# Designs tried in a protein design run: peptides against a protein of PDB entry 2MBZ. Part 79

Target 1, 143 residues: chain A of PDB entry 2MBZ
Amino acid sequence: GINLTPEEKFEVFGDFDPDQYEEEVRERWGNTDAYRQSKEKTASYTKEDWQRIQDEADELTRRFVALMDAGEPADSEGAMDAAEDHRQGIARNHYDCGYEMHTCLGEMYVSDERFTRNIDAAKPGLAAYMRDAILANAVRHTP

## One batch from the design tools (peptide; made by RFdiffusion4, then SolubleMPNN)

Design b2_p21_2_s4
Fold by OpenDDE base, seed 4:
Parts: structure tokens; C-alpha cells; sequence
Structure b2_p21_2_s4 (fold): chain B 143 residues (1-143), chain A 21 residues (1-21)
């Protein structure tokens, strides 16, 4: 779980409480190396660390929205680069995130209605756009 | 509106990493 006060959590995450998903995440991912790495890394995270992660996510969201508004396809260089930055962000902050893992996450964004609804709050179709960009980025990096 | 947009982005970003939390 995130070791922040209720006030700090509200400042960083607003109405969204990531800890509400802790049990489900443990049930789905608890036996994976990714989960263990994430728990180890995030155990020492401060409010400032979580805020940085949110700032990075917000920037990425703005970037994808801008690409969509510009009519750039999800397999454009710009969209694939944004997907790559997303993957690298996960790798930096949480766990080693290969392209296969990343495509699995992208698929989750469109197959789990909770993810889709919350991602698409920024722009309708954003989750699908991200999934497509993630897949395209994975394909271009697969030998 | 700007605060609401920021809240939506934060929530979307946080949820996008839910599997990593």
C-alpha cells in the first residue's frame, strides 16, 4: 500500500484511491516478479515521489490527447514514442517492463471497464488509442 | 473546469498504474 496520510493521498490522487485496488492487485499479480519489484521500489516512496509519478502520467495523458486531436494514427512515430515513454516510466518507477508485459497492460486498459472509464475521462477513446500505440511500439521493437 | 480536468488526469494516471501499485 501507499504510505501516505489521507490528506497527502487526497493531494496527490484526488478522488481516486489507489489502495482500494490493493487486494485485487495482490490476487492477480501477487506471485509475479513485477509485483515483488514494485513493492520493493515503492516501499520507500515519499509524497514527492508519488506526485512525480502522477505528474509524469498527466504529461503522458496530455501528450496522447494532443496526438489524437491532431489526427495522428496510433502507429505514428509520435504515438509509438509516447508509448515507449510510458513503458520506460513503468520500468523506472515500478518494475522491469518488457514489450510483452506492456502489451498485456495495454490490453487490460480496454478489457477492464474500470480502466477504460477512468482513462477515457481525459478523452473518449484514449484507452484504445494507448493500447494501439503500445502494440505498435512493441511490434517495431520486436526483432 | 481546469481543476476538474486536472483531477480527471490524475485519476486516469493513477489507475493506469493500478497493476503496479
Amino acid sequence: as target 1 above (143 residues)
Amino acid sequence: REEEERRRRRAAGALAFASTL
Scores: peptide ipSAE 0.095, ipTM 0.711, DockQ to the pose 0.450; fails the geometry check
Fold by OpenDDE base, seed 5:
Order: structure tokens, then C-alpha cells, then sequence
Structure b2_p21_2_s4 (fold): chain B 143 residues (1-143), chain A 21 residues (1-21)
């Protein structure tokens, strides 16, 4: 699990504890390369590392919400760039994330109601908007 | 503002969770 004290976890993640899903993640993805890479990378993460990851996620959320509020299409350059930054963030922090993998994650955001509910807490329809932007970004980077 | 920050944290947490899968 995440090597933080309960107090540090609360400071970084607040009411959301990713370790609540540790067993499910292990059961579903424990034999994948992505899981192994993530465990290897995150094993050395400090509180400051996790905080940076959360700050990046917060910034990305604000960016997508701003795009939606401005009425920008999910296939706009702004939305696709935000999706690309999201993909690169996953690759940097967790595991190799190609466009196919990213597309799969986007589909999960809308197909798993737990993800949808948590994402849409920022703005209704955000999960769907992100999925669409992820797809558009994948298309523009695929010849 | 506090409610918005809580909503942002929930979204960030969800993204972090998804990224670790």
C-alpha cells in the first residue's frame, strides 16, 4: 500500500483512500505489467510525491471544468491537450500509458459508476467529457 | 469554497485511483 501514516494519507487524499481498493486492484490487475510498474515506482514515493500527484490531478480537473464551462468541444485542441497531459502524467507517475491504454482508462471512467460518480463530483458530465477528449487525442496521434 | 475544494479532492482522488490501475 501507500507508505504514509494515516494522518499523512488524510492530508493528501482527504476523504478518499485509494488503499480501500488495494484488494480489488490486486485481484483484477495484479498480474499486469501496469500494476507491477506502478508498485515499483510508487514504492519510493514520499508524502511530497503523492501531494504533487494530487496537485497535478486537481489542476487537470480545473482545466477540464474550465473547458466545459467555456463550451469547448471535447475534440478541441485545448481538451485534447489536457487529455495528452493526463496521459503523460500517468506515464510519468505510474506506468507506461500508450494511447490504447489511455482510451481504455477513459472508457472505464464512464462504464464504472464508482469512477463516474467520483469524477463527476467536480462537474456533472466531466467523466464523459474526459473520455471523449481522451479518444480525440488518441485519434489525432494515430496515423 | 470548501465544498468546491472537497469536490476537487474527490475528482483528483478518482483520477489518482484510475491512474494506479
Amino acid sequence: as target 1 above (143 residues)
Amino acid sequence: REEEERRRRRAAGALAFASTL
Scores: peptide ipSAE 0.093, ipTM 0.724, DockQ to the pose 0.614
Fold by OpenDDE base, seed 1:
Structure b2_p21_2_s4 (fold): chain B 143 residues (1-143), chain A 21 residues (1-21)
Amino acid sequence: as target 1 above (143 residues)
Amino acid sequence: REEEERRRRRAAGALAFASTL
């Protein structure tokens, strides 16, 4: 799991504890390269590393919300660029994330109600908007 | 084909949660 004290976890993640999903994640994806890569990379992460990752995620969320509020379509350059940054962030911090993998993640955001609820906490419909932006970004990079 | 794509999609999605682990 995350190598932080309960206090540090609370400081970084608040009431959300990612470790609550460790067993499910292991059961569903424990034999994948992505899982192995993530475990290897994150094993050395400090509190500061986790905080940076959370800050990056929060910034990306704000970007998507701002795009939605501005009425930018999910296949706009702005939305697709945010999706690309999301993909690259996953690749940098966790595991190699190609466009196919990214589209799979986007679909999960709308098909798994737990993801949908967590994402839409920032803005209703955000998960669907992200999914659409992720798909559009994948299409433009793999014509 | 659809079932394999659904399986790949499910595997990719869970890693996003796992990546926060």
Scores: peptide ipSAE 0.106, ipTM 0.714, DockQ to the pose 0.074; fails the geometry check
Fold by OpenDDE base, seed 3:
Structure b2_p21_2_s4 (fold): chain B 143 residues (1-143), chain A 21 residues (1-21)
Amino acid sequence: as target 1 above (143 residues)
Amino acid sequence: REEEERRRRRAAGALAFASTL
């Protein structure tokens, strides 16, 4: 799991504990390259590293919410750019994330109700908006 | 304000978790 003390975990993640899903993640993805890469990269992460990841995710959430509030389509340049930054963030912090992988993640956000509920806590429909932006970004980068 | 921060942290945490899958 995440190599932080319970206190550090609370400071970074608050009421959300990523380790509660460790067994499910291992069962579903334990034999994938993505899982291996993520374990290797995150094994050395400090509290500051995890906080940076959370800050990046929070910023991205704010960007998508702002786009939705402005009425920008999910296939707008702004939404697709936010999706690209999301993809690059995953690639930098966790595992190689190509456009196909990113599209799969986007689909998971709307097909797994747990992800949908957690994402939509920021704004109703955010998961669907992100999925659509991710798909549009993938399409424009694979001509 | 605190409720919004808590919701944002939950969303950010969920995204971070999804990224680790």
Scores: peptide ipSAE 0.091, ipTM 0.715, DockQ to the pose 0.647

Design b2_p21_3_s1
Fold by OpenDDE base, seed 3:
Structure b2_p21_3_s1 (fold): chain B 143 residues (1-143), chain A 21 residues (1-21)
Amino acid sequence: as target 1 above (143 residues)
Amino acid sequence: ARERALKRAAGALAWGAAYLL
């Protein structure tokens, strides 16, 4: 799992315990290249690395929320750019994330209620907005 | 089948990252 002490994990993730999903993640994704890449890449991550990842995720969340509040369509340049940054963040931090993979993630955000609830905690409909932006971004990059 | 595999792969984020990204 995450190579942090319990205390460090709490400092970074707070009340969200990633370890509660460890077995499910292993069972569902343990045989994938993405899992292997993520395990290898993150094995050396420090507390500061994980904190940066959380900060990046929070920033993107705020960015999407701001776009929604401004009434920007999910297929706007701003929303698609945010989706692209999201994709690149995954690629940088975890595993190779092409546009097809990213689209699959976006669909998971709206089809898995646990993801939907977690994402929509920031703003109702955010998961759907992100999914739509991810799809639009994928389309513009794979014409 | 490919879609399922991609979803599984996409979820292969770090233990917590699957639910953090």
Scores: peptide ipSAE 0.098, ipTM 0.738, DockQ to the pose 0.073
Fold by OpenDDE base, seed 4:
Structure b2_p21_3_s1 (fold): chain B 143 residues (1-143), chain A 21 residues (1-21)
Amino acid sequence: as target 1 above (143 residues)
Amino acid sequence: ARERALKRAAGALAWGAAYLL
């Protein structure tokens, strides 16, 4: 799991407990390269590293919410750029994330109600908006 | 409430990407 004390975990993640999913993740994806890469990368992460990752995720969430509030389409340049930054953040912090992988993640955000509820807590429809932006970004980068 | 909601969303995004495929 995450190598932080319970107090540090609370400070960084608040009400979200990533460790509650560890068993499910291992059972479903433990033999994938993505899982291996993520475990290897995150094993050395400090509290400050995790906080940075959360800060990046917070910023991304704010960007998408702002785009939605402004009425910008999910295939707008702004939305696609936010999706690209999301993809790059995954690649930097967790595992190699190509456009195909990213579109699969986007689809999970709308098909797994656990993710949908958590994401849409920021704004109703955010998960669907992100999925659409992720797909649009993948299309524009794939000839 | 808004900040907590954003944090929950960010957490879901980060950890969903990291561990759930």
Scores: peptide ipSAE 0.076, ipTM 0.698, DockQ to the pose 0.604
Fold by OpenDDE base, seed 1:
Structure b2_p21_3_s1 (fold): chain B 143 residues (1-143), chain A 21 residues (1-21)
Amino acid sequence: as target 1 above (143 residues)
Amino acid sequence: ARERALKRAAGALAWGAAYLL
């Protein structure tokens, strides 16, 4: 799990505790390379590392919201670039994330209501917009 | 089959770090 004190976890994640899903994650994905890589990488993460990851996520959220507010299509260069940055962030911080994996994540964002609710807290329809941008970005990189 | 496996793998991040977006 995340090796932070309860106080540190609160400072970084607020009321959200990612460890509350550890059992489900292990049951569903514990035998995957992604799970192994994430466990290995994050085992050494400090509070500052987790804060950086949270800050990156927040920035990306704001970026997608701004694109939506501007009426930019999910297959615009701006939206696809944001999706690419999202993919790369996952790859750096958690596990190898190719375009196929990324599209699977995007589908989960709209298929798992828990993800949808969490993401759409920033803006209604954000999860669907992200999914579409992720797919578009994958398509442009997959001949 | 592969897609399902990838979705499962994606879920590993999803509920931990992926819930961060």
Scores: peptide ipSAE 0.097, ipTM 0.744, DockQ to the pose 0.060; fails the geometry check
Fold by OpenDDE base, seed 2:
Structure b2_p21_3_s1 (fold): chain B 143 residues (1-143), chain A 21 residues (1-21)
Amino acid sequence: as target 1 above (143 residues)
Amino acid sequence: ARERALKRAAGALAWGAAYLL
């Protein structure tokens, strides 16, 4: 699991147990290259690294919500930039994430009810907005 | 909010692995 002491895990994740989801990932995809890559990247992560990852995710959520509240289209520069930051965050922290993979992630956000529900807890329609922004960002970066 | 963000991250990891299958 995550290489943190119980105390550190509590400090970063609180009531959330990340090992629960790590187990699901391992059971389903533990023999894949992507899983291996992620485990290799995260093996040396400190408490501060995990906190940063969490903060980045929260910040991104706030950015998308703010864009939606402002009425910015999902293909606006602001929305596409947020999508790009999302892609880069995945690539930096977990595994290589190209535009094709990112687009598929976006589709998963609207096709997998678990994701949709979890994302839309921040704001209804957020998953769809993210999907659209991710797609637009991918399109604008296609030569 | 924190839990949701972490769930999304975990899901992204899971998906990334599945994508290569």
Scores: peptide ipSAE 0.082, ipTM 0.722, DockQ to the pose 0.178

Design b2_p21_3_s2
Fold by OpenDDE base, seed 5:
Structure b2_p21_3_s2 (fold): chain B 143 residues (1-143), chain A 21 residues (1-21)
Amino acid sequence: as target 1 above (143 residues)
Amino acid sequence: ERERRLRRAAGALAAASGYLL
């Protein structure tokens, strides 16, 4: 799991306790390659590593919000590039994330209410926008 | 600020599972 002190966890994740979902995640996904890869990679992560990951997520969120505010379509080059960076970030930090996996994640963002609520907290409709951008990016990279 | 915290929740789920990012 996340090998941070309670204080460090609070500094990085705030009032959200990631350990709250560990059992559910293990029960649902514990036998997947993605889970095993993520556990292996993150076992060595420091507070600074986790903070970097959160900063990257925040930056991508702001980027997508800016695209939406500018009226850029989800299949615009800018939106697809943001989706690609999102995919690569997952691959770098957690597990191998091909375009099919990324598309599945995008669909989860709109089908799991917990994800939708968390994502749309930044801007209503962001989860759907991300899903569409992820799909468009996958299509352009899958000739 | 709240949006970051809630996005962190999604990220934390992903951090724990490797799937939910």
Scores: peptide ipSAE 0.135, ipTM 0.750, DockQ to the pose 0.402; fails the geometry check
Fold by OpenDDE base, seed 4:
Structure b2_p21_3_s2 (fold): chain B 143 residues (1-143), chain A 21 residues (1-21)
Amino acid sequence: as target 1 above (143 residues)
Amino acid sequence: ERERRLRRAAGALAAASGYLL
């Protein structure tokens, strides 16, 4: 799991315990390259590293929400740029994330109710907006 | 705030699963 003390985990993640899903994650994705990369990369992460990741995620969320509030389409340049930054953030922090993988993640955001609820907590429809932006970004970067 | 933390935690789940928010 995450190499933090219970106190540090609480400080970073609050009421959400990522280790709660460790068994499910291992069962569903334990044999994937992404899982292995993530485990290897995050094994050395400090509290500060995890906090940075959370801050990046919050910033991304704010960007998408702002785009939605402004009425920008999910296939707008702004939305696609946010999606690209999201993809790059995954690549830096967790595992290699190509455009195909990214689109699969986007689909999961709308197909898994747990993800949908968590994402839409920031703004209703955000998960669908992100999915659409992710897809649009993938399309524009596909030769 | 609570909802934001849950969403961030979902990211950790996604990270562990190979699917990050």
Scores: peptide ipSAE 0.125, ipTM 0.747, DockQ to the pose 0.310; fails the geometry check
Fold by OpenDDE base, seed 3:
Structure b2_p21_3_s2 (fold): chain B 143 residues (1-143), chain A 21 residues (1-21)
Amino acid sequence: as target 1 above (143 residues)
Amino acid sequence: ERERRLRRAAGALAAASGYLL
């Protein structure tokens, strides 16, 4: 779990408690390499580390929303670059995230209602836009 | 099978991280 005090957790995550999903995550994905890598990396994370991760996610969300508002297609260089930064952020902070893994994440964003609802809170259709950008970015980086 | 495992792993981490991924 996240080794922060209740106060620190509130400062970083607000009313959202990521630990509420810990049991489900362990039950469904506890035997995956990604889970093990994430647990290993995040075990030493400080409040500042978690805050940075939140800030990075917020910034990326703003970038995608701006691209959508500007009418940039999901396979534009701007959208694909944002997708690449998303992939790299996951790799840096959580687990090895190749293009295949990233594409699978993108599909999850549109197939799991919980993710779709969470992502689309910023802008309707954002999850689908991200999925398409992720796919396009993967295609341009694979044979 | 591989795709399923990858999706599960990604979902697990996203959920554990508060859907920040």
Scores: peptide ipSAE 0.135, ipTM 0.767, DockQ to the pose 0.058; fails the geometry check
Fold by OpenDDE base, seed 2:
Structure b2_p21_3_s2 (fold): chain B 143 residues (1-143), chain A 21 residues (1-21)
Amino acid sequence: as target 1 above (143 residues)
Amino acid sequence: ERERRLRRAAGALAAASGYLL
């Protein structure tokens, strides 16, 4: 699990304990390379590391929301760039994330209602917008 | 505030989920 004290977890994640999903995650994705890479990489993460990851996620969320508010299409350069940054962030912090993997994640954001609800808490339709941007970004980077 | 927590929850779920980010 995440090597933080209960107090540190609260400071970083609030009243949300990611470890409550550990069993489900292991059952569904425990045999994937991504899971193994993530567990190996995050095993050494400090509170600062997790906070940085959250800050990056918050920044990206604000960026996507701003794009939506501006009426930028999900296949705009701005939206695709945000999707690319999201992909690269996953690669840096968790596991190798190619465009196919990223597209799969995007689909999960709209197919798993738990993800949809959590993402759309920032703005209704954000999950779908992200999915579309992720797909567009993948397409433009696929020869 | 709740919105931020839920986004963190999504991120945390993603983080806890080696596959789900």
Scores: peptide ipSAE 0.138, ipTM 0.740, DockQ to the pose 0.433; fails the geometry check

Design b2_p21_3_s4
Fold by OpenDDE base, seed 1:
Structure b2_p21_3_s4 (fold): chain B 143 residues (1-143), chain A 21 residues (1-21)
Amino acid sequence: as target 1 above (143 residues)
Amino acid sequence: TEERRLKRAAGALAWGAAYLL
């Protein structure tokens, strides 16, 4: 799991414990390249690294919420740029994330109720908005 | 399907950081 003390985990993730899903993740996706890449990359992550990742996630959340509040379509340049940054963040921190992979993630955000609840905690409908932005971003990068 | 395979691969890491995975 995440190589942090319980106190450090709380400092970074608060009431959310990512390690609660470790077993399920391993059982469902443990044989995938994405899982292997992520485990290899994150094995050396410090508390500061995890904090940075959380900060990046929070920033993206704020961006998407701001776009929604402004009434910007999910296929706007701003929303697609936020989706692109999301994709690149995954690629940098966890595993190779092409546009097809990213669209699959987006679909998971709206099809897995656990993801939907976690994402929509920031704003109702955020998961769907992200999914739509992710799809739009993938489309604009498809020749 | 390829989609299901990719969803599983992507979902495996999504729990570590909300919104990024």
Scores: peptide ipSAE 0.114, ipTM 0.752, DockQ to the pose 0.068; fails the geometry check
Fold by OpenDDE base, seed 4:
Structure b2_p21_3_s4 (fold): chain B 143 residues (1-143), chain A 21 residues (1-21)
Amino acid sequence: as target 1 above (143 residues)
Amino acid sequence: TEERRLKRAAGALAWGAAYLL
């Protein structure tokens, strides 16, 4: 799991504890390359590393919300660029994330109610918007 | 609060990236 003290975990993640899903993740994905890569990379992460990851995710969330508020389509350059940055962030921090993998993650954001509720806490419909932007970005990079 | 909402969203993104496929 995440190698942080309870206090550090609270400071970084607040009420959201990713470790509560560790068993489910291991059962579903424990034999995948992505899981192995993520465990390898994150094993050495400090509080500061996790905070940086959260800050990046927060920034991305703000970008998507701003795009939605501005009425930008999910297949706009701005939305697709935000999706690309999201994909690259996953690649840097967790595991190799190609466009197909990213599309699968986007679908999970709308098909798993737990993800949908958490994402849409920032703005209703954000999960669907992100999914659409992720898909559009994947399409433009897979001609 | 807005901060908590953003943290939940950020956590969900991290969860997806770190754990679920």
Scores: peptide ipSAE 0.140, ipTM 0.763, DockQ to the pose 0.629
Fold by OpenDDE base, seed 5:
Structure b2_p21_3_s4 (fold): chain B 143 residues (1-143), chain A 21 residues (1-21)
Amino acid sequence: as target 1 above (143 residues)
Amino acid sequence: TEERRLKRAAGALAWGAAYLL
């Protein structure tokens, strides 16, 4: 689990407790390379590390929302660049994330209602927009 | 398929990673 005090967890994650899903994640995917990589990387994370990750996520969310508000297509250069930054952020912080993996994550954002609700809290339709941008970015990087 | 495998794996890490978009 995340090695933070209750107070630190609240400061970083607010009302969301990622540890509430620890058992489900372990049961479903505990034998995958991605799970192993994530556990190994995050085991050493400090409060400051988690805060940085949250800040990156918030910035990315704002960026996608701004693109949507501006009417930019999900396959615009701006949207695809945001998707690329998202992919790279996952790779740095959690696990190896190639374009195929990223596309699968994007599909999960719209197929798992729990993800959809959390993402769309920022703006309705954001999960679908991100999925489309992720796919477009993957296509442009796959000859 | 590889896609199905990745979707399952993505689901696991998405809670650790995707919730931290």
Scores: peptide ipSAE 0.111, ipTM 0.753, DockQ to the pose 0.059; fails the geometry check
Fold by OpenDDE base, seed 2:
Structure b2_p21_3_s4 (fold): chain B 143 residues (1-143), chain A 21 residues (1-21)
Amino acid sequence: as target 1 above (143 residues)
Amino acid sequence: TEERRLKRAAGALAWGAAYLL
């Protein structure tokens, strides 16, 4: 799991503890390349690394919320660019994330109620908006 | 703020959850 002290985890993740899902993730995805890559990459992460990741996530969340508030459609350039940055962030921090994988993640955000609930805590409908933007971004980058 | 906390939580799932596949 994440090798931070309980205090460090609280400082970075607040009330969200990623390690609470470790067993489920291992059971469901433990044999995938993505899981292996993520475990290998994150094994060396410091508190500062995790904080950076959270900062990037927060920024992206704010960006999507702002787009929604502005009435920009999920297939707008702005929304698709945000989705692309999301994909690249996953690739940089966790595992190789192609457009197909990213689309699958987007679908998970709306199909798994736990994701939907927690994402939409920032703004109702955010998970669906992200999913739609992710799909649009994938389409525009797929010949 | 509560908004910040909510966004952090959402980010942890929207982004950090990529770690969770």
Scores: peptide ipSAE 0.109, ipTM 0.718, DockQ to the pose 0.439

Design b2_p21_4_s1 (from b2_p21_4, 15 letters changed)
Fold by OpenDDE base, seed 2:
Structure b2_p21_4_s1 (fold): chain B 143 residues (1-143), chain A 21 residues (1-21)
Amino acid sequence: as target 1 above (143 residues)
Amino acid sequence: SIAFFHFAYMGGAAARLARAR
Protein backbone atom coordinates (compact mmCIF):
# COMPACT_ATOMS: atom_id res chain seq x y z
CA GLY B 1 0.00 0.00 0.00
CA ILE B 2 0.88 3.64 0.31
CA ASN B 3 3.64 4.02 2.87
CA LEU B 4 2.29 7.06 4.68
CA THR B 5 1.06 7.58 8.19
CA PRO B 6 -2.65 8.18 8.62
CA GLU B 7 -1.90 11.84 9.21
CA GLU B 8 0.19 12.11 6.06
CA LYS B 9 -2.48 10.38 4.03
CA PHE B 10 -5.03 12.85 5.29
CA GLU B 11 -2.79 15.78 4.46
CA VAL B 12 -2.23 14.57 0.90
CA PHE B 13 -5.46 12.84 -0.07
CA GLY B 14 -7.99 14.30 2.32
CA ASP B 15 -11.15 12.24 2.33
CA PHE B 16 -9.91 10.03 -0.49
CA ASP B 17 -8.06 6.88 0.55
CA PRO B 18 -6.50 5.12 -2.43
CA ASP B 19 -5.74 2.10 -0.29
CA GLN B 20 -9.43 1.34 0.02
CA TYR B 21 -9.30 0.16 -3.59
CA GLU B 22 -6.08 -1.81 -3.32
CA GLU B 23 -7.72 -5.16 -2.71
CA GLU B 24 -10.12 -4.73 -5.60
CA VAL B 25 -7.31 -3.72 -7.93
CA ARG B 26 -5.18 -6.65 -6.84
CA GLU B 27 -8.01 -9.11 -7.24
CA ARG B 28 -8.95 -7.90 -10.70
CA TRP B 29 -5.64 -6.81 -12.22
CA GLY B 30 -2.92 -8.07 -9.90
CA ASN B 31 -1.39 -10.33 -12.54
CA THR B 32 -0.82 -7.57 -15.11
CA ASP B 33 2.50 -5.95 -15.94
CA ALA B 34 1.07 -2.52 -15.23
CA TYR B 35 0.17 -3.54 -11.70
CA ARG B 36 3.60 -5.00 -11.04
CA GLN B 37 5.36 -1.94 -12.41
CA SER B 38 3.20 0.40 -10.39
CA LYS B 39 3.71 -1.48 -7.15
CA GLU B 40 7.44 -1.57 -7.69
CA LYS B 41 7.68 2.10 -8.58
CA THR B 42 5.41 3.47 -5.88
CA ALA B 43 6.82 1.31 -3.09
CA SER B 44 9.42 3.97 -2.32
CA TYR B 45 7.21 7.01 -2.78
CA THR B 46 7.26 9.55 0.03
CA LYS B 47 4.61 12.01 1.07
CA GLU B 48 6.34 14.53 -1.15
CA ASP B 49 6.13 12.19 -4.12
CA TRP B 50 2.43 11.54 -3.65
CA GLN B 51 1.76 15.23 -3.19
CA ARG B 52 3.56 15.94 -6.44
CA ILE B 53 1.51 13.33 -8.24
CA GLN B 54 -1.71 14.80 -6.92
CA ASP B 55 -0.63 18.29 -7.91
CA GLU B 56 0.12 17.09 -11.42
CA ALA B 57 -3.26 15.40 -11.66
CA ASP B 58 -5.04 18.52 -10.44
CA GLU B 59 -3.18 20.69 -12.89
CA LEU B 60 -4.01 18.41 -15.78
CA THR B 61 -7.66 18.30 -14.80
CA ARG B 62 -7.85 22.08 -14.68
CA ARG B 63 -6.09 22.25 -18.02
CA PHE B 64 -8.59 19.99 -19.74
CA VAL B 65 -11.51 21.82 -18.17
CA ALA B 66 -10.10 25.14 -19.33
CA LEU B 67 -9.73 23.81 -22.85
CA MET B 68 -13.34 22.66 -22.87
CA ASP B 69 -14.55 25.97 -21.48
CA ALA B 70 -12.62 27.79 -24.18
CA GLY B 71 -14.26 25.66 -26.85
CA GLU B 72 -11.02 24.12 -28.03
CA PRO B 73 -11.61 20.95 -30.05
CA ALA B 74 -10.34 17.72 -28.56
CA ASP B 75 -8.06 17.38 -31.58
CA SER B 76 -6.59 20.83 -31.09
CA GLU B 77 -2.91 21.14 -30.37
CA GLY B 78 -3.69 22.24 -26.85
CA ALA B 79 -5.90 19.27 -26.10
CA MET B 80 -3.51 16.80 -27.69
CA ASP B 81 -0.63 18.27 -25.70
CA ALA B 82 -2.62 17.82 -22.52
CA ALA B 83 -3.26 14.22 -23.51
CA GLU B 84 0.44 13.72 -24.12
CA ASP B 85 1.25 15.10 -20.70
CA HIS B 86 -1.30 12.71 -19.23
CA ARG B 87 0.39 9.79 -20.96
CA GLN B 88 3.82 10.88 -19.83
CA GLY B 89 2.59 11.37 -16.29
CA ILE B 90 1.34 7.80 -16.17
CA ALA B 91 4.60 6.55 -17.62
CA ARG B 92 6.68 8.56 -15.17
CA ASN B 93 4.73 7.76 -12.03
CA HIS B 94 3.03 4.40 -12.53
CA TYR B 95 3.77 2.14 -15.49
CA ASP B 96 4.91 2.09 -19.10
CA CYS B 97 2.21 3.73 -21.15
CA GLY B 98 2.53 3.78 -24.91
CA TYR B 99 0.06 5.37 -27.26
CA GLU B 100 -1.86 2.16 -27.79
CA MET B 101 -2.33 1.62 -24.08
CA HIS B 102 -3.24 5.26 -23.66
CA THR B 103 -5.95 4.89 -26.27
CA CYS B 104 -7.29 1.90 -24.39
CA LEU B 105 -7.38 3.95 -21.22
CA GLY B 106 -9.31 6.67 -23.00
CA GLU B 107 -11.89 4.19 -24.20
CA MET B 108 -12.27 2.83 -20.70
CA TYR B 109 -12.94 6.32 -19.37
CA VAL B 110 -16.13 6.46 -21.41
CA SER B 111 -17.14 2.80 -21.34
CA ASP B 112 -16.77 2.13 -17.61
CA GLU B 113 -19.44 4.04 -15.77
CA ARG B 114 -17.45 4.29 -12.56
CA PHE B 115 -14.54 5.90 -14.37
CA THR B 116 -16.87 8.23 -16.22
CA ARG B 117 -18.57 9.39 -13.03
CA ASN B 118 -15.26 9.93 -11.29
CA ILE B 119 -13.77 11.98 -14.11
CA ASP B 120 -16.92 13.91 -14.95
CA ALA B 121 -17.14 15.02 -11.35
CA ALA B 122 -14.76 17.76 -12.44
CA LYS B 123 -16.86 18.67 -15.48
CA PRO B 124 -19.62 16.86 -17.37
CA GLY B 125 -18.25 15.40 -20.56
CA LEU B 126 -14.64 15.55 -19.44
CA ALA B 127 -14.12 11.81 -19.84
CA ALA B 128 -15.31 11.92 -23.44
CA TYR B 129 -13.20 14.98 -24.14
CA MET B 130 -10.13 13.26 -22.70
CA ARG B 131 -10.82 10.13 -24.72
CA ASP B 132 -11.03 12.14 -27.91
CA ALA B 133 -7.88 14.08 -27.11
CA ILE B 134 -6.02 10.90 -26.22
CA LEU B 135 -7.02 9.33 -29.51
CA ALA B 136 -6.04 12.40 -31.49
CA ASN B 137 -2.69 12.55 -29.74
CA ALA B 138 -2.05 8.90 -30.45
CA VAL B 139 -2.88 9.38 -34.12
CA ARG B 140 -0.54 12.31 -34.56
CA HIS B 141 2.31 10.35 -32.96
CA THR B 142 1.74 7.20 -34.99
CA PRO B 143 4.27 6.90 -37.84
CA SER A 1 -7.52 14.76 -7.56
CA ILE A 2 -5.41 11.70 -6.90
CA ALA A 3 -8.43 9.73 -8.05
CA PHE A 4 -7.52 10.83 -11.54
CA PHE A 5 -4.27 8.90 -11.54
CA HIS A 6 -5.67 6.17 -9.34
CA PHE A 7 -8.22 5.36 -11.98
CA ALA A 8 -5.56 5.74 -14.63
CA TYR A 9 -3.61 3.07 -12.77
CA MET A 10 -6.62 0.78 -12.65
CA GLY A 11 -7.33 1.51 -16.27
CA GLY A 12 -3.81 0.65 -17.27
CA ALA A 13 -4.03 -2.66 -15.54
CA ALA A 14 -7.38 -3.31 -17.17
CA ALA A 15 -6.06 -2.32 -20.57
CA ARG A 16 -3.13 -4.71 -20.29
CA LEU A 17 -5.48 -7.45 -19.23
CA ALA A 18 -7.75 -6.76 -22.17
CA ARG A 19 -4.92 -6.91 -24.68
CA ALA A 20 -3.59 -10.08 -23.12
CA ARG A 21 -6.77 -11.94 -24.06
Scores: peptide ipSAE 0.120, ipTM 0.706, DockQ to the pose 0.053
Fold by OpenDDE base, seed 1:
Structure b2_p21_4_s1 (fold): chain B 143 residues (1-143), chain A 21 residues (1-21)
Amino acid sequence: as target 1 above (143 residues)
Amino acid sequence: SIAFFHFAYMGGAAARLARAR
């Protein structure tokens, strides 16, 4: 789990506890490389590390919302760049994330209702927009 | 964003499942 006190977790995540899903993730995908890499990498994270990750996530969310508000298509340079930053953020903070992996994650945005509802809390349709941007970014990087 | 963190935390392991659906 996340190596933070309850108080620190509240400071970073508010009322949301990411560890509530630890059992499900471990049960279903605990043998994957991504899971192992994430557990190993995040084991040393401090409160400040987690806060930075949340700040980066907030920035990306704002960027995608702004693109949607501006009417930019999901395959615009701006949207694809935001998707690339999303991919790189995952790679830097959690686990190796190639373009195929990223597209699979994007599909989960719209396939798992829990993710869809959580993401769309920021803006209706955001999950689908992000999925489309992720796919477009992968396509432009595929020969 | 809690949404991004949740996605990044869980989604990586679930990537193949998402593709299979």
Scores: peptide ipSAE 0.112, ipTM 0.698, DockQ to the pose 0.056
Fold by OpenDDE base, seed 4:
Structure b2_p21_4_s1 (fold): chain B 143 residues (1-143), chain A 21 residues (1-21)
Amino acid sequence: as target 1 above (143 residues)
Amino acid sequence: SIAFFHFAYMGGAAARLARAR
């Protein structure tokens, strides 16, 4: 799991416990490349690393919410750029994430209610907005 | 929130598994 003390985990993640899903992830996807890459990368992460990751995620969330509040379409330049940053963040911190993978993630955000609820906690409809932005970004980067 | 990337991790694993089937 995450190589932090209980105190550090609380300080970084607060109300969200990532270890809550560890058993499910291992059981369902433990043999995938994404799982292996993620475990290898995150094994060395410090508290500061995890805090940075959370800060990046929060910033990205705020960007998407701001775009929605401004009425920017999900296929706008701003929304697609945010989607690209999302993809790159996954690639840096977790596992290789190409555009095909990213679109699959986007679809999951709207098809799995657990994802939808957690994402939409920031703003109703955010999961769908992200899915559309992710798809648009993938299209514009496809040769 | 870290939930954002954590779910992305889960989703990524699922996506790879789906493609491998």
Scores: peptide ipSAE 0.121, ipTM 0.702, DockQ to the pose 0.052
Fold by OpenDDE base, seed 3:
Structure b2_p21_4_s1 (fold): chain B 143 residues (1-143), chain A 21 residues (1-21)
Amino acid sequence: as target 1 above (143 residues)
Amino acid sequence: SIAFFHFAYMGGAAARLARAR
């Protein structure tokens, strides 16, 4: 779990309680390497660490939205670079994230309504755009 | 980002769900 005080949790996550998904995550993915790695990495995270992660995610979201607003296709260099940064962010903060894994995550963004709704709150169609950018980035980095 | 944190927190599980599609 997140080892922050209630005040710190509020400062970082606002009204969102990340621990509400702890049981579901453990039940569904507790036996995966990704889960193990994430628990290991985040075990010592401070408030500042979590805040940095949130800030990075927000910046990335803004980048994707800006790309969409500019009419850049999801397979543009800009969109693929944003997808790459997304992949690397997951890798350094949570778990090893290769291109195959990243592609699977992209598919989840459009297949799991909870993710779609949450992501598209920033901009309608953002989840699909991210999925397409993730796929394009994976393609350009794989044989 | 709530969405990113949700994904990261549920990272392993989320990946499995995506693959099941």
Scores: peptide ipSAE 0.100, ipTM 0.691, DockQ to the pose 0.059; fails the geometry check

